Peptides against a protein of PDB entry 5B16. Designs and how they scored, part 3

Target 1, 136 residues: chain A of PDB entry 5B16
Amino acid sequence: TPSRINHNERLEFLGDAVVEFLTSVHLYYLFPSLEEGGLATYRTAIVQNQHLAMLAKKLELDRFMLYAHGPDLCRESDLRHAMANCFEALIGAVYLEGSLEEAKQLFGRLLFNDPDLREVWLNYPLHPLQLQEPNT
Target 2, 136 residues: chain A of PDB entry 5B16 as posed
Amino acid sequence: TPSRINHNERLEFLGDAVVEFLTSVHLYYLFPSLEEGGLATYRTAIVQNQHLAMLAKKLELDRFMLYAHGPDLCRESDLRHAMANCFQALIGAVYLEGSLEEAKQLFGRLLFNDPDLREVWLNYPLHPLQLQEPNT

## One batch from the design tools (peptide; aimed at target 1 L30 T41 I46 V120)

Design b1_p9_3_s4 (made by RFdiffusion4, then SolubleMPNN; its pose is not in this set)
Fold by OpenDDE base, seed 4:
Structure b1_p9_3_s4 (fold): chain B 136 residues (1-136), chain A 9 residues (1-9)
Amino acid sequence: as target 1 above (136 residues)
Amino acid sequence: ILEELEKKL
């Protein structure tokens, strides 16, 4: 039986892939004429630890992290990395216990504060093969 | 870069 730490790291592993995938797919369809380098630049900006930590802060994971792991997070950089990892684990859990759609909705709601931009991001048509995806 | 993305959307 894996430790709780190992379980969280496994969820983080899964969540990292989900965040990367959702980001890639949405960028690909939203910007059909953008070259690979441009797509990669936007993806990097979205999925980098600094940004994911900001998304985590919107869920008040900073309060959670300081409460649960405060002694281990005396540096801002340590807190940022821990929050990014926790955010990935959360997305991984949402995907695992819910669906890719639920992960998409949560991620999209956090990405943009502007409701119009959020709507564009969340409701842009995706590939038809998505209809065949497993629920988990 | 993220601000640029938002302007591009």
Scores: peptide ipSAE 0.621, ipTM 0.955, DockQ to the pose 0.805
OpenDDE base, seeds 1, 2, 3, 5: peptide ipSAE 0.602, 0.604, 0.599, 0.618; ipTM 0.953, 0.953, 0.953, 0.955

Design b1_p9_4 (made by RFdiffusion4)
Pose (drawn by RFdiffusion4):
Structure b1_p9_4 (pose): chain A 136 residues (1-136), chain P 9 residues (1-9)
Amino acid sequence: as target 2 above (136 residues)
Amino acid sequence: SPLEEALDE
């Protein structure tokens, strides 16, 4: 009778929705002209596990992760996938303890390497229907 | 835009 609640699958389950929300909102507000197609395309291109793993390496998560040796089969696939999942667990935890803005800052800073692109991603403009009318 | 280009890359 093993304990499954001691894993990061909980914070991964949360992080999935966290990353999905951040990508959805940012890709929504930064492109008020782009339809659902491009939005889903960019979103599915970002939420990809390989991309999330390579993005996870920027945090050196492979050095801080509790990845144990398997029975016999242990390829690069298990390691990178573990990084990908553990990253979602991390941003889920940041979303939980810290505010949502801290998840926005984390994922935003981790996405674009150029600091000049981060200022746009993090500071998304208001909706066009809100832009025209300042008050109401 | 540069942002769109960066996302396409």

Design b1_p9_4_s1 (made by RFdiffusion4, then SolubleMPNN; from b1_p9_4, 3 letters changed)
Fold by OpenDDE base, seed 1:
Structure b1_p9_4_s1 (fold): chain B 136 residues (1-136), chain A 9 residues (1-9)
Amino acid sequence: as target 1 above (136 residues)
Amino acid sequence: SELEKALEE
């Protein structure tokens, strides 16, 4: 049986890809006339550790991290990095145990506090063939 | 964010 630490690292690996994929797909369809450079810029901003840590904070993962690893996370940058990794692991777990749709919904809810913007992000029309793709 | 602004336009 693998250690919990190893499992978390594997989940992080998976979650990193899921976050990247969801971000890329949504940006691609939401901005059909935006050049690759612009799409990449938005993606980078969304998936960078600082931003993911902010999303993690909405889930109060900071409290969890400080409780479990406080002495090792005395620096803000260390905490931010750890929170970002933990967030990716969480998304990975949601995808693994649930579905891509569930990961999408959770991610979208955290990305935008404004419900109107959230609705646009989550429900923007995708290519019909994508609707037939497996969600897990 | 810049993304939010872009979505509003």
Scores: peptide ipSAE 0.280, ipTM 0.871, DockQ to the pose 0.232
OpenDDE base, seeds 2, 3, 4, 5: peptide ipSAE 0.023, 0.266, 0.023, 0.021; ipTM 0.609, 0.863, 0.607, 0.649

Design b1_p9_4_s2 (made by RFdiffusion4, then SolubleMPNN; from b1_p9_4, 4 letters changed)
Fold by OpenDDE base, seed 4:
Structure b1_p9_4_s2 (fold): chain B 136 residues (1-136), chain A 9 residues (1-9)
Amino acid sequence: as target 1 above (136 residues)
Amino acid sequence: SALLEALEA
């Protein structure tokens, strides 16, 4: 229905912001000496449609999309774009009905299969100034 | 649920 489609787009809108925010925050603390240009480059790589579609595939959204929208997604680029949007909508939904923490955990689990890398991403080291000057 | 709604489009 038009209303359901509209709601999906709203969730996508929200999820896009959540994904970008989480990515930005984690990169900021993970790479404390990396300049803005480098941070932005990493962020783009993480949140671009091609990458989000790969994450979506881990959730088997490709199977869902082909089942629900197969005739409209005959091209790989169309499927990738749809999967990325759906992934954002899902993250938005998790944030909306759960929490930012839950969205962070889900996103982190999908970003890294290696538990050690995942741990580094989710629990980045504090900046030296945060340790030395906690009042700032 | 929002999760189901996310899959409706």
Scores: peptide ipSAE 0.283, ipTM 0.883, DockQ to the pose 0.023
OpenDDE base, seeds 1, 2, 3, 5: peptide ipSAE 0.265, 0.270, 0.140, 0.277; ipTM 0.876, 0.878, 0.827, 0.883

Design b1_p9_4_s3 (made by RFdiffusion4, then SolubleMPNN; from b1_p9_4, 4 letters changed)
Fold by OpenDDE base, seed 4:
Structure b1_p9_4_s3 (fold): chain B 136 residues (1-136), chain A 9 residues (1-9)
Amino acid sequence: as target 1 above (136 residues)
Amino acid sequence: SELQRALDS
């Protein structure tokens, strides 16, 4: 329905910012000697539609997408784009109804299959304000 | 991913 589409687009808008922010902050702290160009390159790789679609697939969003929108997603590129947008909307919803911390946890769990690397990403010391109010 | 490779190094 139009209302549902509009809601998803709004959530996607928010989620895009959350994904971008979380990625930027963590890269900034994890790689203190990496120049801006390198940080930007890594960020692009993480948040580009192709990668977000892969993360969405880990959540099996493709099954839900095909169920709800199968006829509109006959092309692989269309499915990938829709999956990426859906992933952003999901992150946006988690942030909106939960917290930045919850969004971070979900995003981090999907980024890394290795639990040790995941822990480094999730628990690396961040800005004092982030540490002071982790649930905001 | 590139990040994964970077963290593995």
Scores: peptide ipSAE 0.026, ipTM 0.623, DockQ to the pose 0.237
OpenDDE base, seeds 1, 2, 3, 5: peptide ipSAE 0.024, 0.025, 0.026, 0.025; ipTM 0.627, 0.608, 0.607, 0.646; seed 2 fails the geometry check

Design b1_p9_4_s4 (made by RFdiffusion4, then SolubleMPNN; from b1_p9_4, 5 letters changed)
Fold by OpenDDE base, seed 1:
Structure b1_p9_4_s4 (fold): chain B 136 residues (1-136), chain A 9 residues (1-9)
Amino acid sequence: as target 1 above (136 residues)
Amino acid sequence: SRLLAALES
């Protein structure tokens, strides 16, 4: 049985892919006139540690991290990095135990405070061939 | 786009 640390790293690995995927798909369809370079730039902006840490803060993961790992997080940059990783692990867990749709919903709710923009992001039509959850 | 503006803000 892997340690909790190893498990979190595995979840982070999975969550990173989920966040990248969701971001890519939504950008692709929402902005059909945006060139690849622009798509990549916005994707980077969305999934970078600084931004993911902001999303994590909305879930009060900063308080959690400080409580659980305070001694290791004496620098703001360390906290930001840890929060981003924790956020990815959370998304990974939501996908693993729930569904891609649930991960999508959570991610989208955090991306936008404006309910109108949130609805556009979450409900914009996507490709009919979407990631299928395997039966294991 | 309002969406793009929001994403980069």
Scores: peptide ipSAE 0.267, ipTM 0.886, DockQ to the pose 0.809
OpenDDE base, seeds 2, 3, 4, 5: peptide ipSAE 0.227, 0.243, 0.229, 0.221; ipTM 0.870, 0.877, 0.874, 0.865

Design b1_p9_5 (made by RFdiffusion4)
Pose (drawn by RFdiffusion4):
Structure b1_p9_5 (pose): chain A 136 residues (1-136), chain P 9 residues (1-9)
Amino acid sequence: as target 2 above (136 residues)
Amino acid sequence: LLEELEEKL
């Protein structure tokens, strides 16, 4: 009778929705002219596990992760996939303890390497229907 | 796609 609640699958399950939300909102507001197709395309291109693993390496998560040796089969696939999932677990935990803005800042800073692109991603404009009318 | 996104930003 093993314990499955001691894993990061909980914070991964949360992080999945967290990353999905951040990507959806940012890709939504930064492109008020783009339809659902491009939004889903960019979103699915970002939430990809390989991309999330390479993005996770920027945090050196491979050095801080509790990855144990498997029975016999242990390829790069398991390691990188573990980084991908553990990253979602991390941003889920940051979303939980810290505010949502801290998840926005984390994922935003991790996404674009150029600091000049981050200023746009993090500071998304209001909706066009809100832009025309300042008050109401 | 990510390169296109960077160009657009």

Design b1_p9_5_s1 (made by RFdiffusion4, then SolubleMPNN; from b1_p9_5 with E6K E7K)
Fold by OpenDDE base, seed 5:
Structure b1_p9_5_s1 (fold): chain B 136 residues (1-136), chain A 9 residues (1-9)
Amino acid sequence: as target 1 above (136 residues)
Amino acid sequence: LLEELKKKL
């Protein structure tokens, strides 16, 4: 029987795409006059492992990771990559078991501590098909 | 870059 919660690597695969997609869509709509290079630059900054690891830390995933995998994460870079991957897997799981909207909300909440910036990010217009996804 | 993004929002 297939499990609702798949292997972390599979969830990570899905989550990576979701994070990339959400980031791309929001940047695209937020900055209609920004060239592709600028959009890509901001996307890279948002989705790079160092940043995702920081977002994961906000969820206190570091404590979990150190408890479960401490011996394998003695290097800072290893911990960072593992944290980023874990974050992607989490987003993937939220999308899989919840919706794209729920993934968007979680991601946006973590992206910005400033509530004003968060609101701008989360409430900017999206394509109608994206808005309808949660209902399917 | 993230700080720059925040300034643009």
Scores: peptide ipSAE 0.608, ipTM 0.949, DockQ to the pose 0.845
OpenDDE base, seeds 1, 2, 3, 4: peptide ipSAE 0.588, 0.607, 0.599, 0.601; ipTM 0.948, 0.948, 0.947, 0.949

Design b1_p9_5_s2 (made by RFdiffusion4, then SolubleMPNN; from b1_p9_5, 3 letters changed)
Fold by OpenDDE base, seed 4:
Structure b1_p9_5_s2 (fold): chain B 136 residues (1-136), chain A 9 residues (1-9)
Amino acid sequence: as target 1 above (136 residues)
Amino acid sequence: ILKELEERL
């Protein structure tokens, strides 16, 4: 049985892929005429550690991290990286135990504070094949 | 960049 640390790192690995995938898919469909470079720029901005840490803060993971790992987080940059990793692990867990749809909903709710923007992001029509395979 | 994204949505 792998250590709990190893398990968390595995969830982080999975979550990283899920976050990148969801981001890529939504950007691809929302901006059908945008070139690859533009899509990549937006994706980078969304999935970079600084931004994911901000999303993690909305879930109060900063308070959790300081409580659980405060001594290991002496620098702001260390906290940011740890929060981003924790956020990835959380998304990975949601995907693993729930579904891609549940991960999508959670991620989308956090991405935008504006409800109108959130609705556009979350409810934009995706590929028809996704309707045939709604399960993870 | 994120603000630009939001403006384009």
Scores: peptide ipSAE 0.681, ipTM 0.962, DockQ to the pose 0.885
OpenDDE base, seeds 1, 2, 3, 5: peptide ipSAE 0.670, 0.669, 0.668, 0.679; ipTM 0.961, 0.961, 0.961, 0.962

Design b1_p9_5_s3 (made by RFdiffusion4, then SolubleMPNN; from b1_p9_5, 3 letters changed)
Fold by OpenDDE base, seed 4:
Structure b1_p9_5_s3 (fold): chain B 136 residues (1-136), chain A 9 residues (1-9)
Amino acid sequence: as target 1 above (136 residues)
Amino acid sequence: VLEELERRL
């Protein structure tokens, strides 16, 4: 595996964890009385490849993928999977070079087109102890 | 599922 591909896969690995973590934390606090099964259902819907690919389209990653990897993306499902992976790698990079807060802001901005829903998601009070922990 | 989530926010 080429070094660049390996690096991207490592970022994807990190980004997958960040996306899942942010999703889990926000769902946990936004729905304090929802059982685990309900939380898991929402999390799955948010982090599944089909949804992440839609978020990736908002960043024009579909155009990027077709330009850079078009010959390898002959099927719509292949493109969707590649876009989801690229989105994860991007979030991973934002976390790595920036902070969890920056990753949260980017992810939240993309999750909701409605600014009111976005505000609820992004600005929901977190646990007081989280305010004292490192951002990365 | 996502629509239900948005409705509940």
Scores: peptide ipSAE 0.694, ipTM 0.964, DockQ to the pose 0.882
OpenDDE base, seeds 1, 2, 3, 5: peptide ipSAE 0.683, 0.682, 0.690, 0.690; ipTM 0.963, 0.962, 0.963, 0.963

Design b1_p9_5_s4 (made by RFdiffusion4, then SolubleMPNN; from b1_p9_5, 3 letters changed)
Fold by OpenDDE base, seed 4:
Structure b1_p9_5_s4 (fold): chain B 136 residues (1-136), chain A 9 residues (1-9)
Amino acid sequence: as target 1 above (136 residues)
Amino acid sequence: LLDELESLL
């Protein structure tokens, strides 16, 4: 049986892929005329540790991390990195125990504070095959 | 970049 650390690292591994996948899919469909370079640039901006840490802060993971791991997170850069990893693990867990749709909803809700932007991101028409299996 | 992205949505 893997240690707690191993579980978190495995979830982080999965969550990293889910975050990148969701980001890629939504950017691809939302911007059909945007070249690959632009898509990649926006994807990088969304999935960078600094941004994921900001998303984690919206879930108050900063307070959680400082309480649980304060002595190990004295530097802001260390906290940011840890928060990003924790956020990935959380998304991984949501995907694993729930569905891709649930991960999508959580991620999209955190990406934008503006409700109009959320609706555009979350409810953009997907490919018909994706609509047939929205929770897979 | 994120602000730019939001402006495109």
Scores: peptide ipSAE 0.497, ipTM 0.938, DockQ to the pose 0.891
OpenDDE base, seeds 1, 2, 3, 5: peptide ipSAE 0.472, 0.464, 0.451, 0.468; ipTM 0.935, 0.932, 0.930, 0.933

Design b1_p9_6 (made by RFdiffusion4)
Pose (drawn by RFdiffusion4):
Structure b1_p9_6 (pose): chain A 136 residues (1-136), chain P 9 residues (1-9)
Amino acid sequence: as target 2 above (136 residues)
Amino acid sequence: SALEEALLA
């Protein structure tokens, strides 16, 4: 009778929605002209596990992760995939303890390497229907 | 835009 609640699969399950939300909102506001197609395309291109793993390496998560040796089979696939999942677990935890803005700042800073692109991603403009009318 | 280009890269 093993304990499954001691995993990061909980914070991964939360992080999945967190990353999905952040990508969805940012890709929504930063492109008020782009339809659902491009939005889903960009989103699915970002939430990809391989991309999330390479993005996870920027936090050196492979050095801080509790990845144990398997029975016999242990390829790069398991390691990178573990990084991908553990990253979602991390941003899920940051979303939980810290505010949502801290998840926005984390994922935003981790996405673009150029600091000049981060200023746009993090500071998304208001909706066009809100832009025309300042008050109401 | 530069943002779009960065996303496509």

Design b1_p9_6_s1 (made by RFdiffusion4, then SolubleMPNN; from b1_p9_6, 4 letters changed)
Fold by OpenDDE base, seed 3:
Structure b1_p9_6_s1 (fold): chain B 136 residues (1-136), chain A 9 residues (1-9)
Amino acid sequence: as target 1 above (136 residues)
Amino acid sequence: SKLQAALDA
């Protein structure tokens, strides 16, 4: 229905910001000597549609997308774009109904299969002001 | 460095 589609697009809008924010914060603190250009390059690589689509595939969202939206997904590029959008909507929903911390955990777990990399990404000390943010 | 290598891939 139109209402469901509109809601999904709104969640995507929110999720896009959350993914960008989490990526930016983690890169900023993990690489304190890296110039802005390098940070931006890494961020782009992490949040680009191709990568987010791969993360979405880990959640088997491709099966969902083909079932629900198959007629509109005739090209691989269309599927990739839709998968990325769906992933953003999911992150947006997790943030909205849960918390930023929950979104961070989900995103981080999907970013790296390597447990060492996952640990570094998720548990690197961030700015102390984060402690002031309430959790639901 | 391992993290950076992963991001460079």
Scores: peptide ipSAE 0.371, ipTM 0.902, DockQ to the pose 0.779
OpenDDE base, seeds 1, 2, 4, 5: peptide ipSAE 0.339, 0.322, 0.367, 0.341; ipTM 0.895, 0.885, 0.899, 0.890; seeds 2, 5 fail the geometry check

Design b1_p9_6_s2 (made by RFdiffusion4, then SolubleMPNN; from b1_p9_6, 4 letters changed)
Fold by OpenDDE base, seed 3:
Structure b1_p9_6_s2 (fold): chain B 136 residues (1-136), chain A 9 residues (1-9)
Amino acid sequence: as target 1 above (136 residues)
Amino acid sequence: SKLLEALES
């Protein structure tokens, strides 16, 4: 039986891919005139550790990390990195135990505090094949 | 642009 640490790292691995995918898909459709370089730049900004750590803070993961791993977090950059990883693991877990749709909803809700922007992000028309995916 | 600004902050 793998340790909880190993499991968390595996979830992080999965979550990283999910976050990248969701970000890519939404940027692609929301900004049809934006060239690849621009899309990549914005994707990087969205999924970078600093930003993911901000999303993690909305879930109070900072309090959790300091409680569970305080001795290992001596610098702000260390905490940011750890929070980003924890956020990825959470998204990975939501995808694994739930669905891509649930991961999308959670991620989108955290990306925007403004409900109008959130709605645009989450409900923008996607490719027909994506619309055909089952929701759980 | 408003959407992108929100994503960057």
Scores: peptide ipSAE 0.203, ipTM 0.859, DockQ to the pose 0.666
OpenDDE base, seeds 1, 2, 4, 5: peptide ipSAE 0.201, 0.178, 0.179, 0.167; ipTM 0.854, 0.853, 0.854, 0.841; seed 1 fails the geometry check

Design b1_p9_6_s3 (made by RFdiffusion4, then SolubleMPNN; from b1_p9_6, 4 letters changed)
Fold by OpenDDE base, seed 4:
Structure b1_p9_6_s3 (fold): chain B 136 residues (1-136), chain A 9 residues (1-9)
Amino acid sequence: as target 1 above (136 residues)
Amino acid sequence: SRLQAALDA
């Protein structure tokens, strides 16, 4: 049987792809007139380790990481990297054991504190049965 | 838009 470490790394691998995919899809539909370069810039900003670590902090993963792995996280940069990886693994687990929709909801809830912006983000891409959202 | 402004921040 694979070790716990190996399993976590596999979940991280999956979660990285899920975060990348969800970000790409939502940006694509939210900004239909934005060129590829702009889309790529926003995606990079959203999925970079520093930002994911901030999202992880909203889940208090920093406290968890320090409790479980404190001796290995002596530097702030090490903590950020570890938190980003842990966040990816979490998203991967949510997708694997739940669904893409559940991963989408969790990720979207963390991306924006503003409820109006959150709703706009989470409603993309639009389904034919959904009402078109008001202009924002 | 407000969304774009938030992403630019």
Scores: peptide ipSAE 0.323, ipTM 0.891, DockQ to the pose 0.818
OpenDDE base, seeds 1, 2, 3, 5: peptide ipSAE 0.234, 0.267, 0.282, 0.287; ipTM 0.860, 0.873, 0.882, 0.878; seeds 2, 5 fail the geometry check

Design b1_p9_6_s4 (made by RFdiffusion4, then SolubleMPNN; from b1_p9_6, 3 letters changed)
Fold by OpenDDE base, seed 4:
Structure b1_p9_6_s4 (fold): chain B 136 residues (1-136), chain A 9 residues (1-9)
Amino acid sequence: as target 1 above (136 residues)
Amino acid sequence: SELEAALRA
């Protein structure tokens, strides 16, 4: 079995893909007339470490990180990077142990503080057949 | 953000 470090790295790997996927799919359907460059720009803004770290702060992961890894996170950039990785690992774990839908819900809730925007993001009908697809 | 602005448009 992998070590704790390896497990987190694997979860991060998975979570990175999930975040990328969810972001891409939602942007694709929310902006049907937007060219690839625009979609890519939005995606980059959403999935970049600085933004993911901000999402992680909403979960108070910064307090956790400082408690558990404070001596290794003296630099702001180091903390941000670690926070982003931790967030990805969390999403990966939610997907792995739960479902894509649960990962989607968590991610969407954190993306927007505005309830109206959140609802648009989370409940936008992407495809009619999605109701027939597995959640994981 | 630009995304939020776009979603509101």
Scores: peptide ipSAE 0.521, ipTM 0.933, DockQ to the pose 0.242
OpenDDE base, seeds 1, 2, 3, 5: peptide ipSAE 0.520, 0.498, 0.515, 0.497; ipTM 0.932, 0.928, 0.932, 0.929

Design b1_p9_7 (made by RFdiffusion4)
Pose (drawn by RFdiffusion4):
Structure b1_p9_7 (pose): chain A 136 residues (1-136), chain P 9 residues (1-9)
Amino acid sequence: as target 2 above (136 residues)
Amino acid sequence: LETIAEELL
């Protein structure tokens, strides 16, 4: 009778929705002219596990992760996939303890390497229907 | 924004 609640699958399950939300909102507000097609395309291009793993390497998660040796089969696939999932667990935990803004800042800073692109991603404009009318 | 769109691909 093993304990499954001691895994990061809980914070991964949360992080999945966290990353999905951040990507959806940012890709929504930064492109008020783009339809659902491009939005889903960019989103699915970002939430990809390989991309999330390479993005996870920027945090050196492979050095801090509790990845144990498997029975016999242990390829790069298991390691990078573990990084991908553990990253979602991390951003889920940051979303939980810290505010949502801290998840926005984390994922935003981790996405674009150029600091000049982060200022746009993090500071998304209001909706066009809100832009025309300042008050109401 | 064009640069961001290019970077997203």

Design b1_p9_7_s1 (made by RFdiffusion4, then SolubleMPNN; from b1_p9_7, 5 letters changed)
Fold by OpenDDE base, seed 2:
Structure b1_p9_7_s1 (fold): chain B 136 residues (1-136), chain A 9 residues (1-9)
Amino acid sequence: as target 1 above (136 residues)
Amino acid sequence: LEKLLEYLK
């Protein structure tokens, strides 16, 4: 069986793709006239480690990270990377054991503190393929 | 991201 570390890294790998996909889909529908370069710029802003780490802080993942691995995370950049990775792993796990819809809901809830903005983000049309739940 | 937020408002 794979090690605990290996499993976490695999979840991170999956979560990275899920975060990128969800972000891309929402941006695509939110900005129907925006060119690819602009869409890519927004996506980068949303999925970059600094931002994902900020989202991770909302879940207090930093507290868990510091408790378990504090000595290895002395630099802010190291902590940021670790938190971003942990966040991706979480999204990956939610997708894997739940659904893309559940991952979307969690991600959207964290993206915006303002409930009105959150609802605008979440209520845009989804790609038809997103209605097809992944096999568990 | 700030521009996105402004657009959504």
Scores: peptide ipSAE 0.105, ipTM 0.808, DockQ to the pose 0.233
OpenDDE base, seeds 1, 3, 4, 5: peptide ipSAE 0.059, 0.075, 0.085, 0.103; ipTM 0.769, 0.790, 0.801, 0.813

Design b1_p9_7_s2 (made by RFdiffusion4, then SolubleMPNN; from b1_p9_7, 6 letters changed)
Fold by OpenDDE base, seed 3:
Structure b1_p9_7_s2 (fold): chain B 136 residues (1-136), chain A 9 residues (1-9)
Amino acid sequence: as target 1 above (136 residues)
Amino acid sequence: RERLLEYLR
């Protein structure tokens, strides 16, 4: 329905910012000697639609998308874009209904299949003020 | 960290 679509777009808007923020913060602290250009390059790689669509696929969102919107997603590029948007909306919803910490945990778990890399990403010390940010 | 950089390249 139009109402549900609008809601998803709003969640996507929020989720985009959350994904961007979490990525930026983690890269900033994990790589203190990396220049801005390097940080930006890695951030782009992480948050680009192709990558987010891959993360969405790990959650089997493709099955959901094809079930709900199959006829509208006949092109691979359309599916990829929709998957990325759906992933952003999911992160937005987790942040909205849960917390930034929960969004961080979910995002980090999906970013890395390697447990060691995941552990480093998720447990790297962040600025204390980030831990105190409001959930909504 | 080095492995992470390699992963992101």
Scores: peptide ipSAE 0.237, ipTM 0.881, DockQ to the pose 0.845
OpenDDE base, seeds 1, 2, 4, 5: peptide ipSAE 0.230, 0.212, 0.230, 0.217; ipTM 0.879, 0.871, 0.878, 0.875; seed 5 fails the geometry check

Design b1_p9_7_s3 (made by RFdiffusion4, then SolubleMPNN; from b1_p9_7, 5 letters changed)
Fold by OpenDDE base, seed 2:
Structure b1_p9_7_s3 (fold): chain B 136 residues (1-136), chain A 9 residues (1-9)
Amino acid sequence: as target 1 above (136 residues)
Amino acid sequence: LEKLLEYLQ
């Protein structure tokens, strides 16, 4: 069986793709006239480590990480990278054991503190293939 | 991201 570390890295790998996909889908529908370069710029802003680490802080993942691995995370950049990775792993796990919809809901809830903005983000149509996602 | 927020408001 894979090690605990290996499993976490695999979840991170999956979560990275899920975060990228969800972000891309919502941006695509939110900005129907925006060219690819603009869409890519927004996506980068949303999924960059600094931002994902900020989302991770909302879940207080930093507290868990510092407790377990504080000595290894002395640099702010190291902590940021680790938090972003942990966040991706979480999203990956939610997708894996739940659904893309559940991952979308969690991600959207964290993206915006303002409920109105959150609802605007979440209420845009998703990719039609979401209905064809595998059952878990 | 700031511009995204402005658009959504």
Scores: peptide ipSAE 0.094, ipTM 0.799, DockQ to the pose 0.234
OpenDDE base, seeds 1, 3, 4, 5: peptide ipSAE 0.074, 0.081, 0.076, 0.063; ipTM 0.786, 0.794, 0.791, 0.777

